# Designs tried in a protein design run: peptides against a protein of PDB entry 7UQJ. Part 74

Target 1, 160 residues: chain A of PDB entry 7UQJ
Amino acid sequence: PELYQNFNITPPRGVLFHGPPGTGKTLMARALAASCSSDERKITFFMRKGADILSKWVGEAERQLRLLFEEAKKHQPSIIFFDEIDGLAPVRSSKQEQIHASIVSTLLALMDGMDNRGQVIVIGATNRPDAVDPALRRPGRFDREFYFPLPDVKARFKIL

## One batch from the design tools (peptide; aimed at target 1 E97, target 1 (a further copy) K95)

Design b2_p21_4 (made by RFdiffusion4)
Pose (drawn by RFdiffusion4):
Structure b2_p21_4 (pose): chain A 160 residues (1-160), chain B 160 residues (1-160), chain C 160 residues (1-160), chain P 21 residues (1-21)
Amino acid sequence: as target 1 above (160 residues)
Amino acid sequence: as target 1 above (160 residues)
Amino acid sequence: as target 1 above (160 residues)
Amino acid sequence: PRTYPPRTYSAETLAAAEAAA
């Protein structure tokens, strides 16, 4: 931590996995979760699938998001993987409902808002990156974007 | 206050920060929240978002807004910051649930019934200005609209 | 009435001020209420909003609306003004709440209960006219309309 | 005194949200 405090830099804590289906996005997330449970320093893994937080009560989806990010603050070494994040956080439109844009606005305020979110890495895997809200694709929240391509010749050889 | 009585004008009590993502809106609100808590006279910063207002009960979201504005009047030199305000206050629509139009109406009434001496300042950052209700964007509610643009060369030099 | 009842032209049961925001609709009702700064028993003015009637309880909103209308009948020549009548009477649909729908179901029955010797006029204001419920715009209800447009050049000169 | 039950999103809104997910 002194190497990052040597400068006035904060580490990148957000990655957006994107690429075609079957290219290794969930596999890489699974390998990262298995590696986080065997290095004997507790990196807590939070798995979230799509719009797991959707509820029929008003304000319960935003409350579940706030609770997920808070429980992430309780154990500092924690990770949040959002599988199929284009279904949880679509581009905010006036035509669609307000539960969607309200979830996206809560996610924006919880990733880079007024309060610091802690040592929480946020990973989102998507097949449709341009269905993710563009305010979520900027540094401070999904700094990096890993493009997982269809494998080339050497990579297919290695996979096989 | 005599300058604002000599000319028959009321000081603006509302600002709407708007601009592209990552241009300085939450940063300015964070710098103003740190400047509220340093000096010989204290300004009280009230931070809000859509999650700690929206409720599942009838008449509880507007009651939380009223408690916010009454508590800010009690601590009279005050700032109220609504981040991602288009999620809290979208454009009123009949094809939406009634809780969003009811929040916009309560917010319009509470802003039209403030102290009328520049004591409670209300600051909102929407990232998208068209999504916010036009009734809130008229002078009397959010008087000033600060456009935080993408920085030009001298500004990028200063930021770097 | 000695003059206007000679010709049998009935006064309107419901007159609707509609227009863009900031066009002076609340000013006209405030100026008509200052024309109620006159002596008693003539042009009693009631200033209500799309809020401060609707409540947590199930009967106080309709009971209070029936009482407002009864006090309007008690002082015979009287005017009821509903500012932001889309807040009190939104569009009834299947995303609508029950308490607003019953407020509309009582306001319609109270406007049809108003006698032909027109001594209670109900003026209502809105910035979004096709967001008020369609039933109050039928004949025998809010049927005469005043459009308040943005000012032209001479009008802006007089305002300045 | 009587009260209304808790608010809920309509079935159409919840269906649209599930379809988007």

Design b2_p21_4_s1 (made by RFdiffusion4, then SolubleMPNN; from b2_p21_4, 11 letters changed)
Fold by OpenDDE base, seed 4:
Structure b2_p21_4_s1 (fold): chain B 160 residues (1-160), chain C 160 residues (1-160), chain D 160 residues (1-160), chain A 21 residues (1-21)
Amino acid sequence: as target 1 above (160 residues)
Amino acid sequence: as target 1 above (160 residues)
Amino acid sequence: as target 1 above (160 residues)
Amino acid sequence: KEYYPPLRYSDETMEEARRAA
């Protein structure tokens, strides 16, 4: 949050990290959390996985998301990192699609309901940006996207 | 490649990467794969997740593991990376325990059956090394373990 | 170690990790150090920062570099990791240029003086490969280069 | 998922490297 204030940039509510598996998305999210932390100001880092939201919290996922955002607000400045956010994609059952739609709708509402003055940043990571609901990729949500390329194999080849 | 020749060390069949989530285990595995590749010798990188082995391949997991190891041998030099290898831990059902035991037994047999002359390395990554079957952590399997600490905040601050 | 024997590759004396800040260069260096260690063979990991060499060791930097390389040789197999190696770049004062030139010259001599049979690897990390003295990037020194790409600059710029 | 500490045979060199950072 403070980093963005100094640049006269409205803090993004959400940032999407996308790229192939093992390109350091999760590491970068932790890096950002660490880099924004000082001895005077520690950032609280919350991590969840998209698949865990669907599988572990069936029927309580919306509540758990609400609690997560409340906890993040309580412990601000905070980063909420959703790893494998594309894992919120339903498996092919109509019931799963409905549950997914509800969970995604709740996430959308929570992201939209984040006060622009709040010191909570949401980072989503995915290997499949096209599998992320386009509604999540709109302004005020995951409005910033970071591609994590595979380290250019050619560049790596020269070291080894 | 060359670094290891001078050390007269017998290639570990398996390497266990362990550490907190988002410490770069998967990134490191890919980096190692890329680092071992040259224009003359490309390393084939195979990636699987422990949870996928249990969930996606129920009843076919052993076959898929065999096929994976065969494909890795066919495309040698190769790295097989098992992300979240602790995800091979059974869920509390007796049936899942039996399936887990069979899958783990198959993995053990595949690791043991790797010819010491084979150009196939297995890398396992976990956030829970204690949740990895001790049989997998024995010599000739995952006999080397690497701790991935959280990057020291101080070190990260200077990169940023 | 053994993976590299099968590839018939001569160990680089030095490896340059380059790429934008927070691309995981330091993490990679640490993980490589870990990956080369076993229960039978621990690799000693030495870390220094380019800026620390200039700022903390003014007048003693050459001596400290010599001691570092001696200690690394004594504790071989070893990795010497220079983080921010471009931080050896002088600030615009003629006196700093001379001191820098002397320090870089000492580092060059130390890298050249590493016996090809020595089990000491030097890893340099930089955000500015063009700010690294070209003499350091020659064969027998940092002869291998790894680009750590930003996640697509367009993407990363949106987080910041 | 909770992180469980490394078993006794985990490479201490990473921990030393962390302390040196």
Scores: peptide ipSAE 0.000, ipTM 0.304, DockQ to the pose 0.063
OpenDDE base, seeds 1, 2, 3, 5: peptide ipSAE 0.008, 0.006, 0.000, 0.029; ipTM 0.380, 0.344, 0.361, 0.399; seeds 1, 2, 3, 5 fail the geometry check

Design b2_p21_4_s2 (made by RFdiffusion4, then SolubleMPNN; from b2_p21_4, 9 letters changed)
Fold by OpenDDE base, seed 5:
Structure b2_p21_4_s2 (fold): chain B 160 residues (1-160), chain C 160 residues (1-160), chain D 160 residues (1-160), chain A 21 residues (1-21)
Amino acid sequence: as target 1 above (160 residues)
Amino acid sequence: as target 1 above (160 residues)
Amino acid sequence: as target 1 above (160 residues)
Amino acid sequence: KEYYPPLEYSDETMAEAKAAA
């Protein structure tokens, strides 16, 4: 929030970095964290992979998410970076195990519970934005999206 | 080969990109492919994740690897990029399922069978080089290693 | 400014990407520009090489910088990427031709004259951060620095 | 079963992204 308050924009709580694999999403998130960090204003960067969170014991994933958000709040200003967030919060389907639904619900609640004035930014990175639960892409969650195109000739024209 | 021939260096068949997550390994591999690709000399970039190869049916993973190397040879000059290669070729352990051993053995054979004059480079990326089978890190395989450090140590302490 | 607003980071007017050659600085700058560009919010990316600006007409370099910043402001949100910025803004020395001093002074003035709310980001890339005029590395200019670490030195020579 | 979701844009999405680019 205050990172964005310095920008006089309504701080999205969450930013979705999406684009093809190897387009620099994770590197960008790290670069952003490093750029925002001064000696006077250290930004704490927490990184988790979506799949790594799911690989935890049933019920531990939700706890780890809560602890992550608490730790991020404690060490604010902070960035929480979820790499491969589609692994953590896949689209809700009838075939989704209860664990996935619980994790998604926990993440939604944590993002909704963030103070809009808090110095915590959540960055999600995905190669498949359509594989992320649409509920995460709503206002107050991942409501800003950044497309990381391939370093192809056409991406040159969009950037140029 | 000629990518390295332009540098008067013996082309490694395989290059291991290793370093912490989000250090730009995948981005670098794509950047290299793009930089080496001209309108006259297009470099074909093949990407696979190690885990995605393992998720295939028993015996299909080995076939997919063979097809990948054949396709790369057909479309030379080419880069085969294995993202998260530690997922494909974990260190040989007594707990390794026969499937993992077969896939590793297939990859070893494919890399050993590459013509040193062929315009195919294999890039493996890992966050855990010590989790990669040491047999893959021998001469004629991934015999070159590139460390991708975290962005600035000062930024590290600010981001952590 | 607002490009960083999209990233929820405090807008530096300028970001210095520094690190050894082939570490993906230019690629990252392009990826950033592309990532910030949506169909609704196109980010215009202006690329210049430092040496290319100096090699242009005597007295035209300052004008070209002014025009570049004006064009970037006109097409905001925008990124100005100076590749090889050490070629444009070398460290002030007693041997610096008046032209170099004038160009540096012009760039300083342009960066200082940027509105903190303007949607223009300046990214400088260099392989030699110590070759960049320290005046450019002050707050309100290139006040954020990102280190792009080497893939292992031996490896650079093989991939280049 | 280790859950490894395919973390890539579909070829269609890649084509659309390239076409939109």
Scores: peptide ipSAE 0.005, ipTM 0.372, DockQ to the pose 0.035
OpenDDE base, seeds 1, 2, 3, 4: peptide ipSAE 0.025, 0.010, 0.028, 0.007; ipTM 0.227, 0.367, 0.352, 0.330; seeds 1, 2, 3, 4 fail the geometry check

Design b2_p21_4_s3 (made by RFdiffusion4, then SolubleMPNN; from b2_p21_4, 8 letters changed)
Fold by OpenDDE base, seed 4:
Structure b2_p21_4_s3 (fold): chain B 160 residues (1-160), chain C 160 residues (1-160), chain D 160 residues (1-160), chain A 21 residues (1-21)
Amino acid sequence: as target 1 above (160 residues)
Amino acid sequence: as target 1 above (160 residues)
Amino acid sequence: as target 1 above (160 residues)
Amino acid sequence: KEYYPPLEYSDETLEAARAAA
């Protein structure tokens, strides 16, 4: 939140962290949450796993997303971290994934409905950015993307 | 690579990385895999997610575990990283988790059956070490445990 | 510990973790320290911040480095982790950094003076490997380097 | 839902993470 204010950059409502599994996406999200916290301004960090939202809240996933965003707004400044967001918001064109269309639509609406005045940042982490619904990757949603490369194989060789 | 040679420490067959989500357990496992790879000796890194082995391979999870260990042995030196191992090997005493008893038993047998001459290390990552079957945490299996604290400075001093 | 024994790799006296801030260098160093500890052989982890050694010990930084290495040797097997080692060991060619020439020389001497029989590993973390004195990056010192990539720099600029 | 409470990050962790960002 504050980092973006200092640069006169409109804070992205959403940031997509993408890259191979175990490239530190979740760690970075936590580090960002930590980085934006001060003694005076503790950032509340909310973590959810995409697949867990689908599985644990069968029939209430939309409501749970709404509650999450409300809670994040209540505890602002806050970060909502969706780990494995491709599990939450798969590509709508997938017939098997159409069962999640309402959940994706809810997440879209929640991201669109975030007032820019709110100190709520949404971070989505995925191993497959192209498996995330392109609607989520549009401006005003996850409009910034960060690729987490594997530690470069050449850098890998410098270890040994 | 080299640090361990000097310690004459018999390689644990298994290492349990535990700590809160996004504390870099997976990143660490990858970096360890990277750290053990040289131009002459590339470590093959196998990553599996505990819940994925259960869900993707319904009725074949035991076979997929066997294949994984065989492939790891074929590509030795290798690391098998189980992310969310508590999802693969829940506590056997849990009546709900008894459905996975054969999978847990297979993993136990595979870890026990690793010839000490094999250059295969198993790393399990969990957010809930106490949710991992205690049988996996015994000597000769995941006999080493590493707590990944949140990047709290107090935890920083406890590691120091 | 054990994976490296099988590789007959001579342990580096020093490992340089380099990469952008928050790439998990410190986390990796801690997990390595953890990974080398067993119930029978606990690795003592020492962490120092490069800038803190300079600032807290004005005029005694050399002595504090010597004490650190002595303590690490006393508590072997041990890891000395220098966070922000570029703050401790800046490039000697920098006129402003020439005031640290004695500190750099002390660290060089301490790393060179580590008997290969000692179970002490030095890990340096930096965001700027090229800001580390090249003398520290020579064989027998920080002779292994690990790049912790950020998410692609283009993505990095998209967060800010 | 495991409510992961707000991680109280120490100021130094926050500074390190700020320096990382």
Scores: peptide ipSAE 0.000, ipTM 0.362, DockQ to the pose 0.062
OpenDDE base, seeds 1, 2, 3, 5: peptide ipSAE 0.016, 0.011, 0.011, 0.036; ipTM 0.294, 0.316, 0.382, 0.389; seeds 1, 2, 3, 5 fail the geometry check

Design b2_p21_4_s4 (made by RFdiffusion4, then SolubleMPNN; from b2_p21_4, 11 letters changed)
Fold by OpenDDE base, seed 3:
Structure b2_p21_4_s4 (fold): chain B 160 residues (1-160), chain C 160 residues (1-160), chain D 160 residues (1-160), chain A 21 residues (1-21)
Amino acid sequence: as target 1 above (160 residues)
Amino acid sequence: as target 1 above (160 residues)
Amino acid sequence: as target 1 above (160 residues)
Amino acid sequence: PEYYPPLEYSDEVMEEAKRAA
């Protein structure tokens, strides 16, 4: 929030971190939360794994998402980090279409329902951006994407 | 490898990275691979998720582990990174004991079978070190453990 | 640096790695340097030991710190890693107060004087975070702390 | 101080991990 405010940049509501596993998506999200916290403004960081929301809250995933967003709104400025968001909002595949569709629809509604002035940033991390429902990748949702490349193993550290 | 060679330190064969989720365990492992690569010696980085090895290779997980270690040995110096290793080698729980026991036994044998002179380092990352089979945490295996704390959320990044 | 720039995140200026000796703080710092280097952007890694700066440069430690930060700034993006930073910036103890106070003051000024846009990250490693001057642990300096716990010392590295 | 790694992350540490304030 503050970082973007200082640059007169409208903070993205949703940021998708994508890249190979272990490129630091989750660390970056935490680091963002901590970096945006000052003495005067503490950022509250909420982390959830996509698969955990599906598995632990079978049939209540929608409610848990709502509660998460409400809590994040209550503790503004805040970051909601969805690790493995492809597990929460997979591209609609045939067999479990209805449950996934409801969760995706809830997440879409929650992201759309965030007040533009709300100091809530949603970060989704995935290793497979193409496995995230394209509806989540639209403007006003995860409308910014940041690719986390593998540190190229050829990345020559010049130890000077 | 090189970092430890320069100090005449025998590189650990196995390092367990443990800490809360999103503390950068996976990023660190990748970063280690990249930092140990010089112009003269490129380190090959192999990454696998523990849960993926179990889920994708039901009944072949042992073979996939062997192939991974052989490939890592072929591409020395190398790092094998197991993300979520607690998913691969959970503490022996009753219901799936045999499958887990075989995978653990294979991983133990592979770690024990790494020649001391082999420039293969195995890094396991977990959010729950106690959920990793204690046999993996013994000497000659994941015999070094590095805890990744939460960045103290109070760690106020003053963007000066 | 790049990872944070891509997100329009101000990278933390300073990160304190703390934990028992041999917990891989130094390895981590080097690894972070490596992971942040891409084919297009090489990160320059500068390593200094706190004790070496005090012992080798008696009366010139301040100048050496300035030169280090200038060189790091010249070779952006860069990481400055202070190993054993408790040796460089001990908590103010009576007998050598003036020399230590000058070095600490210089390091504080250098960390505060890093331009926000400077792609210089400072990592301090210590086995004793409480032995590091609290002024260094404030926002805009080593404002993130990462704890590196001991590998269970009973993990006898069987150097086979 | 001798740092002993927590055997388990306390629920507090895990909740702090979930809720970084």
Scores: peptide ipSAE 0.013, ipTM 0.350, DockQ to the pose 0.054
OpenDDE base, seeds 1, 2, 4, 5: peptide ipSAE 0.000, 0.007, 0.006, 0.007; ipTM 0.336, 0.377, 0.284, 0.332; seeds 1, 2, 4, 5 fail the geometry check

Design b2_p21_5_s1 (made by RFdiffusion4, then SolubleMPNN; its pose is not in this set)
Fold by OpenDDE base, seed 3:
Structure b2_p21_5_s1 (fold): chain B 160 residues (1-160), chain C 160 residues (1-160), chain D 160 residues (1-160), chain A 21 residues (1-21)
Amino acid sequence: as target 1 above (160 residues)
Amino acid sequence: as target 1 above (160 residues)
Amino acid sequence: as target 1 above (160 residues)
Amino acid sequence: AEEELKEREERVKEAEKRREE
């Protein structure tokens, strides 16, 4: 709640930042964390890459996700940022479908288990939202999606 | 350091925001400054345009860069935002190659001379990262790059 | 003024965030609000969709805009975020041109009537800046424009 | 790194093409 108190909004459990590589998804997540942080109240920012969780923690990815969510809860207000979340929860990966399904199921359960009163935001960044498991994109999970798009050549920056 | 304390990250000396015109590069830099500012601790935001430094300060651009970095250091925590940095440090500009080379060399020296413990962030915005001198994109300078992209027509904003 | 004090800039009356769907326009507006908010000083964020104002408040859209601006002024420092502002103030809508013209005229008057010393920022997000009435894009209104773009395929996110 | 970039480039172009289809 408090991370979004400044916006008078109910915090989503999850936000999907989707758009091709280089969209500022990570920067936006970081900027959001900074924006919600004061000297008295720092927002703890947890960054993980989907592919790193899958590759570095083979057989322990579910445990690492649990630990990440517990740590984020312990250090709330917090942001969990999953970069390349399509690497963590791919739709229809041929070679490790069962492992991917277990990781997805764990992430779903962790997101579903979050108290909406908690000060934990989950941000998933992907270049391919269609490669993210549809179950993660349901209400109470990554139910809000921000596409991060390519500039048209003709757009003039007028500087703030 | 402190500008990035909220993210538990080592502050880069420089961040390149690249992407076509209208990416929100400037807004993101400003949002980052605002995010890190309280009433007790204001982040000083220094904005300069690369082309303005080159055109307005002919023969004094190097001095103006030095003064800018000194002022940013004096008023730390600070952000130095170079908009259109490809105008300040172009790769292979035909007409003023020597002047451009001196400006680039000065900017390199200023970035290299920054203490990583300092609360000064340098953000360079460009529409053409390939037009930015590769020396500026090396580690300890603009070593982190954020592309800022154009939305595909089909992306649905789901509002945070 | 104070929302922009951290940037040493005169606050625009309005900022147009333009770029196709899913640019992070809404997120940037929210991040800006959060960035400018402390526990002692919360920025009140007012979000409205242009199409919702037009569709839900048929015949009262002008009144709802007035109330929105008054409420934002009452709760300053504030951000009024118009999502899909091209839905509120479309150029050349065939079927309801007179109603649209009245809404645009009301929004113009409200923006023109804002004291530049006020702590109210108006952010309009659109996927089609060319579909936004040119009168809204004049100085003292949405006079600053940020395009929000798609990454070119070649842009490497280097994570902050 | 350039090949991986090109493959990411092609994958994004293919994903864009699949969104245009």
Scores: peptide ipSAE 0.000, ipTM 0.227, DockQ to the pose 0.173
OpenDDE base, seeds 1, 2, 4, 5: peptide ipSAE 0.000, 0.000, 0.000, 0.000; ipTM 0.191, 0.213, 0.272, 0.298; seeds 1, 2, 4, 5 fail the geometry check

Design b2_p21_5_s2 (made by RFdiffusion4, then SolubleMPNN; its pose is not in this set)
Fold by OpenDDE base, seed 1:
Structure b2_p21_5_s2 (fold): chain B 160 residues (1-160), chain C 160 residues (1-160), chain D 160 residues (1-160), chain A 21 residues (1-21)
Amino acid sequence: as target 1 above (160 residues)
Amino acid sequence: as target 1 above (160 residues)
Amino acid sequence: as target 1 above (160 residues)
Amino acid sequence: DEEELKELEEKVKKAEEIRKE
């Protein structure tokens, strides 16, 4: 949040972590949450799986998303981490359109409704960024994307 | 900064993020900046593209680099992120030597002139670490290098 | 630490950075440390190599690990970074079992003995996660794993 | 675009500190 206030730039509300399975997306999100917590500055970390939101909250997924963002706002500074967000917010043109359209619309509205001065950070992790609804990848939403790639044997970096 | 004071180690002034296009370098740099900002501790994030410094600031690129570092010092704690730094600081032995030598020399001097106790972090991102001037990759400059690689389909990590 | 208190979740005490040589593991750990340090909040960064602990501290490696964790606890908030942790904590079933069993057991006990409210972060980096003792990869230890992969030429991500 | 990258860098930095804690 404060990073952006000093530059008159609109803070991104969401970050998409994408890459193959096992590239560290969920771990990165959790490490982010702990690193910014101090005795004086408690960051609250919310974690949800996309598939869990749909499977465990059938018929209440929208309400649970609203409650999640309200809790995150109440416990500022906070991080909301959606693991497997391609399960939560598949491309609208998918055969799952009827099942996910309302959830995607709710998530869009929640991300758009975040205060630019708020200390709520949203991270979405996916193994398939192309399976995430493009509307979530627009400015003011998951308009920043982190790619977590797999190793090919050839490159050697010397960490100094 | 403070991390290094406790160990009598000279803090690296710069970090090189390198890897193929789309491996998350620029995103990682921005995530670092935001994570260290608190209500009480405002980190100021400066972003510049190497190609933009050369193309937009023709004849003033050195002055703009000096101003950038002065602003970053004035707004401590701060992060300076150079995206596509291989455009700003190509290898001195390149055919671009005559065009970039002054910019590279200025960036070297600015990084060398940083206070070891200062709270200015410099991140350079490149798709071609071997195209970055080796002088920038020495201790007290971009003496730390992050490799952001591409996915090969085969590796599956279970993010816990 | 505080991130987990708000959710009744046990904070991971350790994070495993894994991936081929040159994927940025050690650099990531150092960038994290610098990013979370402020004038008011001094994060202390401890760095050790697995091979150095075994080679330089022959017969004292356990004591040096205990001292390292005691120093890290004394200098909270702190980060302990073990580079090449596959050298420090190889798989117990390896031919090195007799050499490393005591070191692994000490590291397990130190990680298990960390206070859930403590501000000591442990990062282990390895090029071979499958060579790290599975006991270190359990909840309350290196129960979070980051994969740092190598570039295969084909994937291009557009960092927004 | 610049701001979102800052929050993402902050998120990555925090993720690595949680990894260290």
Scores: peptide ipSAE 0.000, ipTM 0.186, DockQ to the pose 0.032; fails the geometry check
OpenDDE base, seeds 2, 3, 4, 5: peptide ipSAE 0.000, 0.000, 0.000, 0.000; ipTM 0.202, 0.194, 0.161, 0.345; seeds 2, 3, 4, 5 fail the geometry check

